# Designs tried in a protein design run: peptides against a protein of PDB entry 3C2G. Part 122

Target 1, 209 residues: chain A of PDB entry 3C2G
Amino acid sequence: IRTFDLLGLLLHDSDAIDGFVRSDGVGAITTVVQYPNNDLIRAGCKLLLQVSDAKALAKTPLENILPFLLRLIEIHPDDEVIYSGTGFLSNVVAHKQHVKDIAIRSNAIFLLHTIISKYPRLDELTDAPKRNRVCEIICNCLRTLNNFLMMWIPTPNGETKTAGPNEKQQVCKFIEIDILKKLMSCLSCEGMDTPGLLELRSTILRSFI

## One batch from the design tools (peptide; made by RFdiffusion4, then SolubleMPNN)

Design b2_p24_4_s4 (from b2_p24_4, 12 letters changed)
Fold by OpenDDE base, seed 5:
Structure b2_p24_4_s4 (fold): chain B 209 residues (1-209), chain A 24 residues (1-24)
Amino acid sequence: as target 1 above (209 residues)
Amino acid sequence: SERLEKARQEQADDFDEHVKLSLS
């Protein structure tokens, strides 16, 4: 546990982070978090988040790592794990088509829906730290979804992928009334990624309407 | 381009209305 904390402190610059990633640091973390220790899992996922924007990740195979993480956040009730995991996901899929594909094949879109569904509306949360954490999780989910949808945006030249029927159905779940209520509640919270939500709206419209 | 933008704005407005109705 203390080891992950130490690593997090040491990985303060891009070169150090890249070095860690090139040395299969991500794989090492994912191996360690397989042990049934909640503190270890939290620390490991946090460390994953810390290195999730590393340049070296572009050259790192994620075929096994990403599905594992998705399963972990699917079954783990811990907000900190979910926060770190969704943050990692959001960062690693950005501008990386192959990573998006891995995530989507691993049912990431549905998982994002599930995560949002488990949390109450933000206006029902009176505890500020809890509310803020939930906001961050929802923002991570929205950013990730937006990144997925961007690859299906129609272009004037016709050079775009088309979402499959399953993906379309999964995306449609985000416009269900209960989900919309939760998403809209975010707009009432200061500091929330309102631009992100609006961007998501725009992306959905461009992709499917 | 301008025509397309107007069409997109209309779609956005429709979506917003739908959301509003769904939340009300």
Scores: peptide ipSAE 0.018, ipTM 0.475, DockQ to the pose 0.032
Fold by OpenDDE base, seed 4:
Structure b2_p24_4_s4 (fold): chain B 209 residues (1-209), chain A 24 residues (1-24)
Amino acid sequence: as target 1 above (209 residues)
Amino acid sequence: SERLEKARQEQADDFDEHVKLSLS
């Protein structure tokens, strides 16, 4: 825990982060968080989040990392782990088709739905820190979803990737009223990436209409 | 198309209204 915290403090510079990633730091973290220690897992996932936007990740194979992380956040009820994990996911899939594919193959869409579904509506959360964290988690999930959905939206030239039947079915779950309500709740939450959520809203509409 | 855009807008409006009502 202390080591990860210290490392996180040191990795405040983009070059340092890239150096860490180039040295297989992400792999090292994922190895460490395999141990069933909640504090270690939390610290490790937090560190993953911190390095999740590193340029060097584009050159890092994630085939073994993403499935593990997805499973980790699936089974771990800790909001901090989920926050970090979904944040990592949202960042690593951004603008990287191959990473999106890995995530989707690893049932990320379903997982995102599961994560969103397990949380109550934001208006039911009276504790502000908790509510904010939940909102961030949901936003991470929705941002990730947006990245996925964008793959299947027809381009102006008519070209588009086709979602598989399973993926399509999973995506359809996000137009459930409860999910949409949570999206709207996030839109009303202060400090959130409202433009991003609005983009997702648009993407959803484009995907289903 | 204009038709599609109209449909999207209507759906969006309906959804927003529904959400608003459900959250009130």
Scores: peptide ipSAE 0.020, ipTM 0.511, DockQ to the pose 0.028
Fold by OpenDDE base, seed 3:
Structure b2_p24_4_s4 (fold): chain B 209 residues (1-209), chain A 24 residues (1-24)
Amino acid sequence: as target 1 above (209 residues)
Amino acid sequence: SERLEKARQEQADDFDEHVKLSLS
């Protein structure tokens, strides 16, 4: 626990963060969080989030890291773990086709649906900190999904990669009535990325025609 | 293309209807 806290204190400088990532810091974190300690898992995932936008991650192999993280998010009910994990996911897939592919084949789309399905509608949450955290998690999920779908948007010139039937089926889960109700409830939540939700809608429509 | 745009519009209309129904 203290180790991750110490690392978090050291990683305020962008060069230090890049240095940590280049030295397989992400791999080190994922190794440590394999131990069944909730505090370590929380701290480790938070640290992952902190380094998730590092430039050095573009050169970091994520084939073993990302599936592990996705599994970690899947099995832990902890909002902080889910927040950090989905935040990491959303950042690492951004503008990186290879990472998107790893995430998708690791069942990320379905996981995002599962995460959203887990939480009640925001209007049912009376605790403001809890509601805000749930909003952030949902935003992370939506941003990640949007990043996935963008690669399947048809272009006027040239062939665009199309989503496979499994991916299409998983994406269709996001337009189920229960999911839509939850997503629409987010629009009234303070701090919600409304533009992101609208962008996702547009992206879904463009991706599957 | 005109065909693609028409398809997009139809899908958008269907989606909007689905959302509307989900909120009712």
Scores: peptide ipSAE 0.024, ipTM 0.484, DockQ to the pose 0.028
Fold by OpenDDE base, seed 1:
Structure b2_p24_4_s4 (fold): chain B 209 residues (1-209), chain A 24 residues (1-24)
Amino acid sequence: as target 1 above (209 residues)
Amino acid sequence: SERLEKARQEQADDFDEHVKLSLS
């Protein structure tokens, strides 16, 4: 934990972050968070989030790391871990088709739905820090989903994939009324990406019609 | 193309209705 704290203080420079990533820092964190210590897991996942947009990650194999992290998020009820993990996911899939593919085949879409389904409507949360954290988690999920869907939208350059029937089915679950109620409750929380939700609406329509 | 656009509009309207219901 102390080591991760020290790293967090030092990794404020993009070159230092890239150096850490190139030195298999992500793999090292992944190894450490396998130990059943909640504080250690929180600190490790937070550090992952801090390095999640590093340029060096584009050249880092994530085939073993990402599925492990997704599973960790799935089984760990800690909001801080889920926040860090979904933040990591949203950042690492951005503009990286191969990482999107790894995430999707690792059941990421279903996981995102599960995460959103886990939390109550934000308007039912009276504790502001908790509400804000949940809002951030949901926003991370929506951003990640949008990143997935965008790869299935026809573009002028012709770089478009076709979503499989399973993926389509999983995506459609986000349009269910109960899920939408939870998503709309985010509007009561400061920091909600309302434009992002509207973009997601447009993306869904363009992807599946 | 027109048929496709109509279908998209219908789905958009349905989505908007769902949003409306979600906010009620």
Scores: peptide ipSAE 0.024, ipTM 0.485, DockQ to the pose 0.027

Design b2_p24_5_s1 (from b2_p24_5, 12 letters changed)
Fold by OpenDDE base, seed 2:
Structure b2_p24_5_s1 (fold): chain B 209 residues (1-209), chain A 24 residues (1-24)
Amino acid sequence: as target 1 above (209 residues)
Amino acid sequence: MEERLREARKKQDEDFDEHLKLAE
C-alpha cells in the first residue's frame, strides 16, 4: 500500500509517468491488485488513474489489462476503486480507437450503465464528500460513453464507424429516464466538468434524437 | 457565429428537456 503511495509521489511529471508505463508499470499494478486486499486494490487503482493519461499508453497492449480492470470494478463494491477504475477507463479510451474497441468487446458499455444505475440520486446523498465522489463516478462513466458515441457520429469527412446492433442496444440504455436524470443532476453540481457533460448531452441528442 | 452557437445550445437544451418530459 505504502509502496503505491510512494510511487505516486514519484510520478509527478509526464516523463516519469511515461517511463513507468513503458516499463510495464500498468501490468505490474494489475498483478498486485489481484491480491484480495482492499487497501491494496484502492491504492493500485488510484495509481492506475494517475498514469491513465500517459502518452506511452498508446503503445501499451491493453488487451489483457482492460478486461481485468473492467471485471475488477464490476465486482468490487468500493467507490474509490470504481472512481479510479472508471477514470482510468475514460482516459485510456480517449482518442484511441483500438482501446475503445477492446473496451466495447469487454462489455464496457453495459458495465457503465450498471455502475450508474447502482448509485442513488445525488439529491438523496446528504454527505457532501460521498455525493461528490458519486458524481465523479457518474461523470467518468458518462465521459467514457461520450467517447464511444463519438465513434458513430458522422464526421464531415463521411468516415463513420457504424455501431453494431448489440452496441446500439447497449447505448440505448443511456437514454433511460433515470440515467438522464442523473446526468442532469451532475450538471447541477458545482465544480464538475460542465463542458464535458454538456458535450455528452449534445452527443446523446445527436445520437438518439 | 457565437450567437448561432448559443441559439443551437439553447435549442438542444429545450429538446433535451422535452425528451425528458416525454420519457417521464
Scores: peptide ipSAE 0.007, ipTM 0.376, DockQ to the pose 0.038; fails the geometry check
Fold by OpenDDE base, seed 1:
Structure b2_p24_5_s1 (fold): chain B 209 residues (1-209), chain A 24 residues (1-24)
Amino acid sequence: as target 1 above (209 residues)
Amino acid sequence: MEERLREARKKQDEDFDEHLKLAE
């Protein structure tokens, strides 16, 4: 725990973060968080989030890391772990087709839906810190979904993929009224990635309407 | 340009709201 805290304090610049990632720091974290200690898992996932935008991750094999992280998020009820894990996921899939493919094959779409579905509506949460954390989690999930959906929308550059039937079925769950209401609730939260959520709304409209 | 963007966003919002109403 202390080591992760210290690492978090030291990893302020992109070069240090890249150095950590190149030294298999992500693999080291994933090894450590296998121990059944909630504080350790929280600290490790937070550190993962901190390095999730590292340039060096583009050269890091994620075939073993992503399935493990997704499983960790699936089984761990801790909001801090889920926040960090979904944040990591959203960042690593951004602009990386191969990472998106790994995530999708690892049942990420279904998991993201499950995560969003398990949380109450934001208007039902009276505790501001809890409400904000839940909103952040939902935003992370929806941002990740946006990255997936964007693969299947024609771009001006002519790059488009067709979603498989299973992927289509999975993403259709995100146009359920409950999910859409949660998206709208997140748009009403202050300090959230409103541009990202608006982009997702646009993506949903283009994909399903 | 800004007005067109505002109109486009407004239309998108309306379309989204309509979709929500249809899903209820």
Scores: peptide ipSAE 0.010, ipTM 0.386, DockQ to the pose 0.038
Fold by OpenDDE base, seed 5:
Structure b2_p24_5_s1 (fold): chain B 209 residues (1-209), chain A 24 residues (1-24)
Amino acid sequence: as target 1 above (209 residues)
Amino acid sequence: MEERLREARKKQDEDFDEHLKLAE
């Protein structure tokens, strides 16, 4: 726990973060968080979030790391773990097709659906810290989903990746009416990434509606 | 070009909102 906190304090610049990642720091964190200690898991996931935008991640194999993190988020009911994990996911899939493919094969789209389904409407949350954290989680999920769906939008240049049947099914589960209603209800909540939500809405429509 | 894209996006958003209302 203290080690991760210390590492987080030391990683203030991009070069240090890249150095940590090049030294298999992400793999080291994922190894440590396999131990059943909630505080350790929280600290490790937070550190993952802190290094999730590192340039060196583009050259880091994530075939084992990403499925593990997705499973951790799936089984761990901790909002802080979910926040850090979805934040990590959102950042690592950005502009990296191979990472998107790993996440999608690991049922990430349906996991995002499950995460959003777990939480009540934001307007039903009276505790401001809780509401803000849930809002951040939902925003991370929305950003990640948008990055996935953008792969299948026909471009004017004729480059279209076609979603497979499994991917289409996962997306169909996400765009259930109850989920969409919940997302729309977030537009009135303070702290919601309204531009991100609107972008996702547009992306969904262009892809499937 | 940007304005046309903005208008197209606005229309898509409106269509999506209508779709959600019809699905209620």
Scores: peptide ipSAE 0.006, ipTM 0.372, DockQ to the pose 0.040
Fold by OpenDDE base, seed 4:
Structure b2_p24_5_s1 (fold): chain B 209 residues (1-209), chain A 24 residues (1-24)
Amino acid sequence: as target 1 above (209 residues)
Amino acid sequence: MEERLREARKKQDEDFDEHLKLAE
């Protein structure tokens, strides 16, 4: 735990982060968080989030990391773990087709739906810190979903990746009224990634309407 | 340009709202 905290303090700039990632820091974290200690898991996932936008991740194999992380998120009801994990996922899939494919094969779409579905409506949350954290989690999930959906939107050249039937079915769940309401609720929250949510709205419209 | 963007956003909002109504 303290080690991760200290490491987090050292990873204050992009070069340090890239250096850590190049040294298989992500793999090291994932190894450590295999221990069933909630504090350790929380700290490790937070550190993952901190390095999730590193340029060096483009050269890092994620075939083992992503499934593990997804499983970790699935089994831990801890909002901090879920926040960090979904944030990591959102960042690593961005602009990386191969990473998106790994995530999808690892049942990420279903998991994201499950995560969003399990949280109450934001208006039902009276505790502001909790509400904000939940909103952030939902935003992370939806941003990730947006990245997936974009793969199946026709390009101007008419080229599009066709989603398999299973993926289509999974994605269709995100146009359920409950999910859409949560999207709208997130849009109403101040300080959230409103541009990203608006992009998702646009993507949904292009995908399903 | 700004007006066109505003109109486009408005249309998207309308389409989205309509979709929501259909999903209810």
Scores: peptide ipSAE 0.013, ipTM 0.417, DockQ to the pose 0.040

Design b2_p24_5_s2 (from b2_p24_5, 13 letters changed)
Fold by OpenDDE base, seed 2:
Structure b2_p24_5_s2 (fold): chain B 209 residues (1-209), chain A 24 residues (1-24)
Amino acid sequence: as target 1 above (209 residues)
Amino acid sequence: MEERLRKAREEQDADFDKHLELSA
């Protein structure tokens, strides 16, 4: 636990983060979080989130890491783990089609829906820190979804990946009224990435209309 | 706000804008 905290303090600049990632730091973290210690898992996932925007991740094979992380998020009810894990996922899928494909093959779309569905409406949460954390989780999920959906929107150059039938079916679940309400609730939260959520809204509309 | 997500959006927006310029 203290080791991850210390590592987090050392990773204060982009070069240090990239160096850590190039040294298979992500793999090292994933190895450590396999131990059944909740505090260790939390700390490890937080560190993953901290390095999730590293440029070096674009060159890092995530074929083994992503499925593991997705499974970890699936089985852990811990909001901090889910927050960090979904944040990591959202960042790593943002720039690479290959990473998106790995995530999708690893049932990420279904998992994201499950996560969003599990949490109550934000207006039902009276505790501000809890509400904010839940909002962040939902936003991470929705941003990740946006990145997936963008793959299937026809580019003007006509090159469009087509979603498979299973993916389409899973994506259709996100137009459920409860999911849409949660999206709208996130838009009303202070300090949220409103432009990003608006982009998702636009993407959803373009995908389903 | 996660920096990588921001950059991805900016890149997508830039690509979209370029395409609009080419189609115009």
Scores: peptide ipSAE 0.019, ipTM 0.474, DockQ to the pose 0.245; fails the geometry check
Fold by OpenDDE base, seed 5:
Structure b2_p24_5_s2 (fold): chain B 209 residues (1-209), chain A 24 residues (1-24)
Amino acid sequence: as target 1 above (209 residues)
Amino acid sequence: MEERLRKAREEQDADFDKHLELSA
């Protein structure tokens, strides 16, 4: 636990983070968080989030790492783990089609829906720290979904990847009234990525028109 | 941390825009 905190302090600039990632730091963290210790898992996932925007990740194979993380998020009820994990996911899928494909094959779309569905509406949460954390989780999920949906929007050249029938069905679940209400509740939350949420809203609308 | 996240988001947005431009 202290080691991850110390490592996090050392990773204060982009070059250090890239160096850590190039040295298979993500794989190392993934190995450590396999140990059944909640504090260790929290610290490891937090560190994953801290390095999730590194440019070096674009050159890092995620075929084994990403499915493991998705499974960890699926089975672990801890909000901090879910926050860090969904944050990691949202960052890594932003850059590479291949990473998006790995996530989708690993049932990420369904998982995102499950995560959003399990949390109450933000207006039902009276504790501000809890409400903010839940809002951040939902935002991470929605940002990830946006990155998936963007793959299936036709390019100006008329070339478009088509979502499979299963993916389409899973995406359709995000237009259910409960999910839409949660999206709207996030838009009203202070300090959230409002532009990103508005972009998702636009993408959802375009995907269903 | 917040500043790095901001910069990372900006870089991600820029990369995304480049990807859109390259895919266009």
Scores: peptide ipSAE 0.007, ipTM 0.451, DockQ to the pose 0.331
Fold by OpenDDE base, seed 3:
Structure b2_p24_5_s2 (fold): chain B 209 residues (1-209), chain A 24 residues (1-24)
Amino acid sequence: as target 1 above (209 residues)
Amino acid sequence: MEERLRKAREEQDADFDKHLELSA
């Protein structure tokens, strides 16, 4: 735990972060968070989030790491773990298409829906820090979904990757009224990226036209 | 948010370009 905190303090520079990632730092963290210690898992996931924007991740094999992290998020009822994990996911899927494919094959779309569905309406959360954290989690999920949906939008040349029938079915769950309400509720949260959420809304709509 | 979306778009464009190169 203290080691991860120390590492987090040292990794403020982009070159240092890239160096850590190139030295298999993500794999090292993933190995450590396999121990059933909640504080260790939380600290490790936070560190993963901190390095999740590293350019070196585009060259890092995530075939084993990403499914493991998704499973960890699925089974661990901790907002901080879910926040860090969904944040990591949203960032790494921006690096390469193959990472998106790994996530999708690992049932990420369903997981995103499950996460959003488990949280109450934001207006029912009276504690502002809790509400903001939940909103951030939902935004991370929706950002990830946006990155997936963008793969299936036709290019100007008319070529598009087609979502499989299972992916289509899972995506359809995000147009449920409860999910849409939660998306809209995030627009009212303080400090949220309103333009980004509006872009996501547009992407969702375009995916169903 | 914006930077992450930009990177995702750039990657999509790069993949598209590779696909075009392979199809040519």
Scores: peptide ipSAE 0.019, ipTM 0.476, DockQ to the pose 0.095; fails the geometry check
Fold by OpenDDE base, seed 4:
Structure b2_p24_5_s2 (fold): chain B 209 residues (1-209), chain A 24 residues (1-24)
Amino acid sequence: as target 1 above (209 residues)
Amino acid sequence: MEERLRKAREEQDADFDKHLELSA
């Protein structure tokens, strides 16, 4: 735990983060968080989030890392783990098609829906820090979904990947009234990226029309 | 995180604009 805290303090600039990632730092973190210690898992996932936007991740194989992280998020009820994990996921899938494919094959779409479905509506949360954290988690999930949906939108060059029937069915769950209400609730949260959420909403709706 | 999200959005917006231009 203290080691992760120290690493988090040292990895404050982009060059240091890239150096850490190039040295298989992500693999090292994932190895450490395999120990059944909640504090260690939380600290490790937080560190993953901190390095999740590193340029060096573009060259890092994530075939073994992503399935593990997705499973960790699935089984762990901790909001901080879910926040960090979904944040990591949203960042790594943003620019890499192969990473999106790995995540989708690892049942990421269903997991994202499950995460959103498990949380109450934001208007039912009276504790502001809790409400904000839940909103951030939902936003991470929706952003990740948006990145997946963008693969299946026809590009002008005619090369469209088609979602499989299972993926289509899983995506359709995001237009459920409960999910839409939670998205709308996120739009009402102060300090959130409202334009980004509106764009996500638009992309989701366009994917179903 | 915010800067990468911004860049991803800008790329998506550019792709969307190109798609709209080609679909029109």
Scores: peptide ipSAE 0.017, ipTM 0.444, DockQ to the pose 0.249; fails the geometry check

Design b2_p24_5_s3 (from b2_p24_5, 14 letters changed)
Fold by OpenDDE base, seed 5:
Structure b2_p24_5_s3 (fold): chain B 209 residues (1-209), chain A 24 residues (1-24)
Amino acid sequence: as target 1 above (209 residues)
Amino acid sequence: MEERLRKARQEQAEDFDEHLALSA
């Protein structure tokens, strides 16, 4: 725990973060979080989040890391782990087609739906810290979904991939009324990535039109 | 968008670190 905290404190600039990632820091974290210690898992996932936007990740093989992380957030009930994990996922898939493909093959779309579905409506949460954390998790999931959907939006030049039938079916789950209500609830939360959520709304509409 | 995400996450990381420091 203390070690990850210390590492987090050392990673304040982009060069240090890139250096850590180039030194297989992500692999090291994923190794450590395999131990059944909740505090260690939390700290490790938080550190993953901290380095999730590193440029060096574009050159890092994620074939083993992403499936592991997805499994971790699938089975772990901890909001902090889910927050950090979904945050990492949302960042790491951004602008990286290969990483998106790995995530999708690892059933990420379905998992995102599952995560959103498990949380109550934000209006039912009276505790502000809890409500905010849940909102952040949902936003992370939706941002990740947006990154996936963008691959399948028809472009005028015809250079668009088509989603497979399974992916289409999984995406269709996000137009469920419960999911849409949660999306709308997130839009009403202060301090959230409102532009990102609006972009997602637009992307969803374009994906189904 | 990415830069705003980075800043937001950095702030969240700082808040978390502060919480950890207070809990230690």
Scores: peptide ipSAE 0.022, ipTM 0.504, DockQ to the pose 0.029; fails the geometry check
Fold by OpenDDE base, seed 3:
Structure b2_p24_5_s3 (fold): chain B 209 residues (1-209), chain A 24 residues (1-24)
Amino acid sequence: as target 1 above (209 residues)
Amino acid sequence: MEERLRKARQEQAEDFDEHLALSA
């Protein structure tokens, strides 16, 4: 725990972060957070989030790391773990098709649906800190989903991959009436990624139906 | 580890079920 806190303090510049990542820092964190300590898991996931936009991650093998993190998010009820984990996921998949593929084959789309589905409506949360955290989690999920969808959006100048039947089915779950109502109810909430939500909806309706 | 994971999954399920109930 203290080591992660210290590392978080030291990793305040991009070069230090890249150095940490090049030294398999992400793998080290994922190894340590396997220890059954909630504080350690929180601290580790927070540190993962802090380094999640590092350029060096593009050269880091994530084949074992991402499935582990996704499983961690899946089983932990902790909002801080979910926040950090979804934040990490959203950053690491950005502009990296290979990483998107790893996440998708590891059932990330369905997991994100599950996360959004299980949280209460933002407009029903009276506790501002809780509402804000849930909002951030949903925003992380939306950003990740939009990043996934980019792989399958037809571009005027290039052949795009077609989503497989399973992926298409998983994506289409986000336009089901219940989740759509939930997401639409968040539009009025401060801090909501309204553009991301509208993009997700629009993309699904245009390209996946 | 396994027992902790089992407990965490159970707590997660309970927490999310509560969230679902609040969302209905």
Scores: peptide ipSAE 0.017, ipTM 0.421, DockQ to the pose 0.022
Fold by OpenDDE base, seed 1:
Parts: structure tokens; sequence; C-alpha cells
Structure b2_p24_5_s3 (fold): chain B 209 residues (1-209), chain A 24 residues (1-24)
């Protein structure tokens, strides 16, 4: 715990962050968080989030890291872990088709649906810190999903990859009535990525139905 | 280690699910 906190304090410069990532820092964190300590897992995931926008990640193999992180989020449902993990995921898949493919093969779409489905409606959360954290998690999920969908949107001049049947089915789960009601309840919430939510819904309705 | 980790994660998952159910 203390070690990750200290590292987080030192990693305030982009060059330092890139240096850490180039030295397999992400792999080191994922190794340490395999220890069954909740505080350690939270601290490690927070550190992952802090380095998740590093340029050096474009050159870092994530074939073993992403499946591990996704599994960690799946089996260790802690708001701080989910926040950090979905934040990391949203950043690392951005503009990286290879990384998107790894995440999708690792059941990321279904996992994100599960996360959103399990949380209460934001308007039903009376505790402001909890509501804000859940809002951030949902925004991370939306950003990640929109990044995935971009691979399959037909462009007039581009070879677009077609979503497989399973992926298409998983994407369509986000327009089922119960999940739609939950997502629509977020539109009036402060801090919600409303454009991202509308983009997700519109893209699914136009391209996946 | 793996079994202890699995058990700890399972306990946390159960606690989290209970918390979400109570908050809904």
Amino acid sequence: as target 1 above (209 residues)
Amino acid sequence: MEERLRKARQEQAEDFDEHLALSA
C-alpha cells in the first residue's frame, strides 16, 4: 500500500510515467495486486489508472494484463477497484484497435453491461460521494463502449470490421428496456457524459439493429 | 495463494452484491 502511494507521488511527470511503463511497471503492479489484500488491490488499481494515458503503453504488450484486470473487476466488485479498472480500460483502448480486440475477446462488453446493470439508478443514490463515484464508473464504461463501437461503424470510404454475432448480441443488450431506463436516468445527473450516452444509444440503434 | 485469493474475492463479491441490493 505505502509503496504504491509513494510511487504515485513520484509519477507526477509524463517522462517519469513513461519510464515506469517502459520498465514493465504495469506488469509489476498486476503481479503485486494478486495478493489477497483489498487495500493493496485498490492502491494498485489506482496507480494503474494514473499511468493509463502514458504514451509508452502503445508499445507495451497488454495480452496478459488486460484479461487479468478484467477478471479482477469481475470477481472483486469494489467501487474503487471498478472505478480505477474501468478508467484504465477506457484509456488504454483509446485509438488502439489491437488493445480493443484483446479487451473484447476477454469479454469486456459483457462485463461493462454487468457493471452498469448491478448499480442502482443514480437518482436513487442519496450519498453524494457514492453517487459521484458510480457516475464516474458509468462514464468510464460508456467511453470504453463507444471506443469499441467505432471499430464497427460503417465509414463511406473505409474497410470496417464487422462485429461478430456474439459481440453484436452483447452490444444490443445495452438497448434492452431495463438497461435503457437505467442509462436514461443518468441524463440529468451532474457529471454524466450525456453526449457519450446519446452516442452509444444512437450508434447501437443505427448500426446494430 | 490462489485459493486464498479466490476465497477473499468471493467474500468481497458477496458483500458488494448485498450492498448493491440494499441500496437499490
Scores: peptide ipSAE 0.032, ipTM 0.436, DockQ to the pose 0.020; fails the geometry check
Fold by OpenDDE base, seed 2:
Structure b2_p24_5_s3 (fold): chain B 209 residues (1-209), chain A 24 residues (1-24)
Amino acid sequence: as target 1 above (209 residues)
Amino acid sequence: MEERLRKARQEQAEDFDEHLALSA
């Protein structure tokens, strides 16, 4: 735990972060968080988030790391882990088709649906810190989803990948009534990525149904 | 490609906002 905190302090600039990533720092963190210690897992995932926008990640193999992280998020009930993990996911899939493919094959779309579904409505959360954290998690999910969906949006040039039937099915779950009610409850929340929510809904309605 | 996709998403968002405004 202390080691991760110290590492976080050392990773104060982009060069240091890139250096850490190039040295397989992400893999190292992933190895450490395999131990059943919640504090360690929290600290490790937070560190992952801190390095998740590193340029060096574009050249980092994520075939083993990303499925592991997704599974960790799936099974771990900790908001801080989910926050950090979804934040990491949202950043690493951005502008990287290969990483998106890995995540999608690892059931990321369904996982994000599960994450959003399990949290209460934001308007039901009276504790401001909790509400804010849940809001951030949902925003991470939205950003990730929008990054996935862009792969299948028809371009003006007519060249787009077609979503497979499974992916389409998973995407369409986000227009079901229960999840829509949940997402709509977020619109009035301070800090919510309302544009991202609208983008998600619009994209699904226009391109997936 | 990514810029085109970003633009397409933006257009979709704008269309949706317009639809919401018209439905209100």
Scores: peptide ipSAE 0.009, ipTM 0.462, DockQ to the pose 0.063

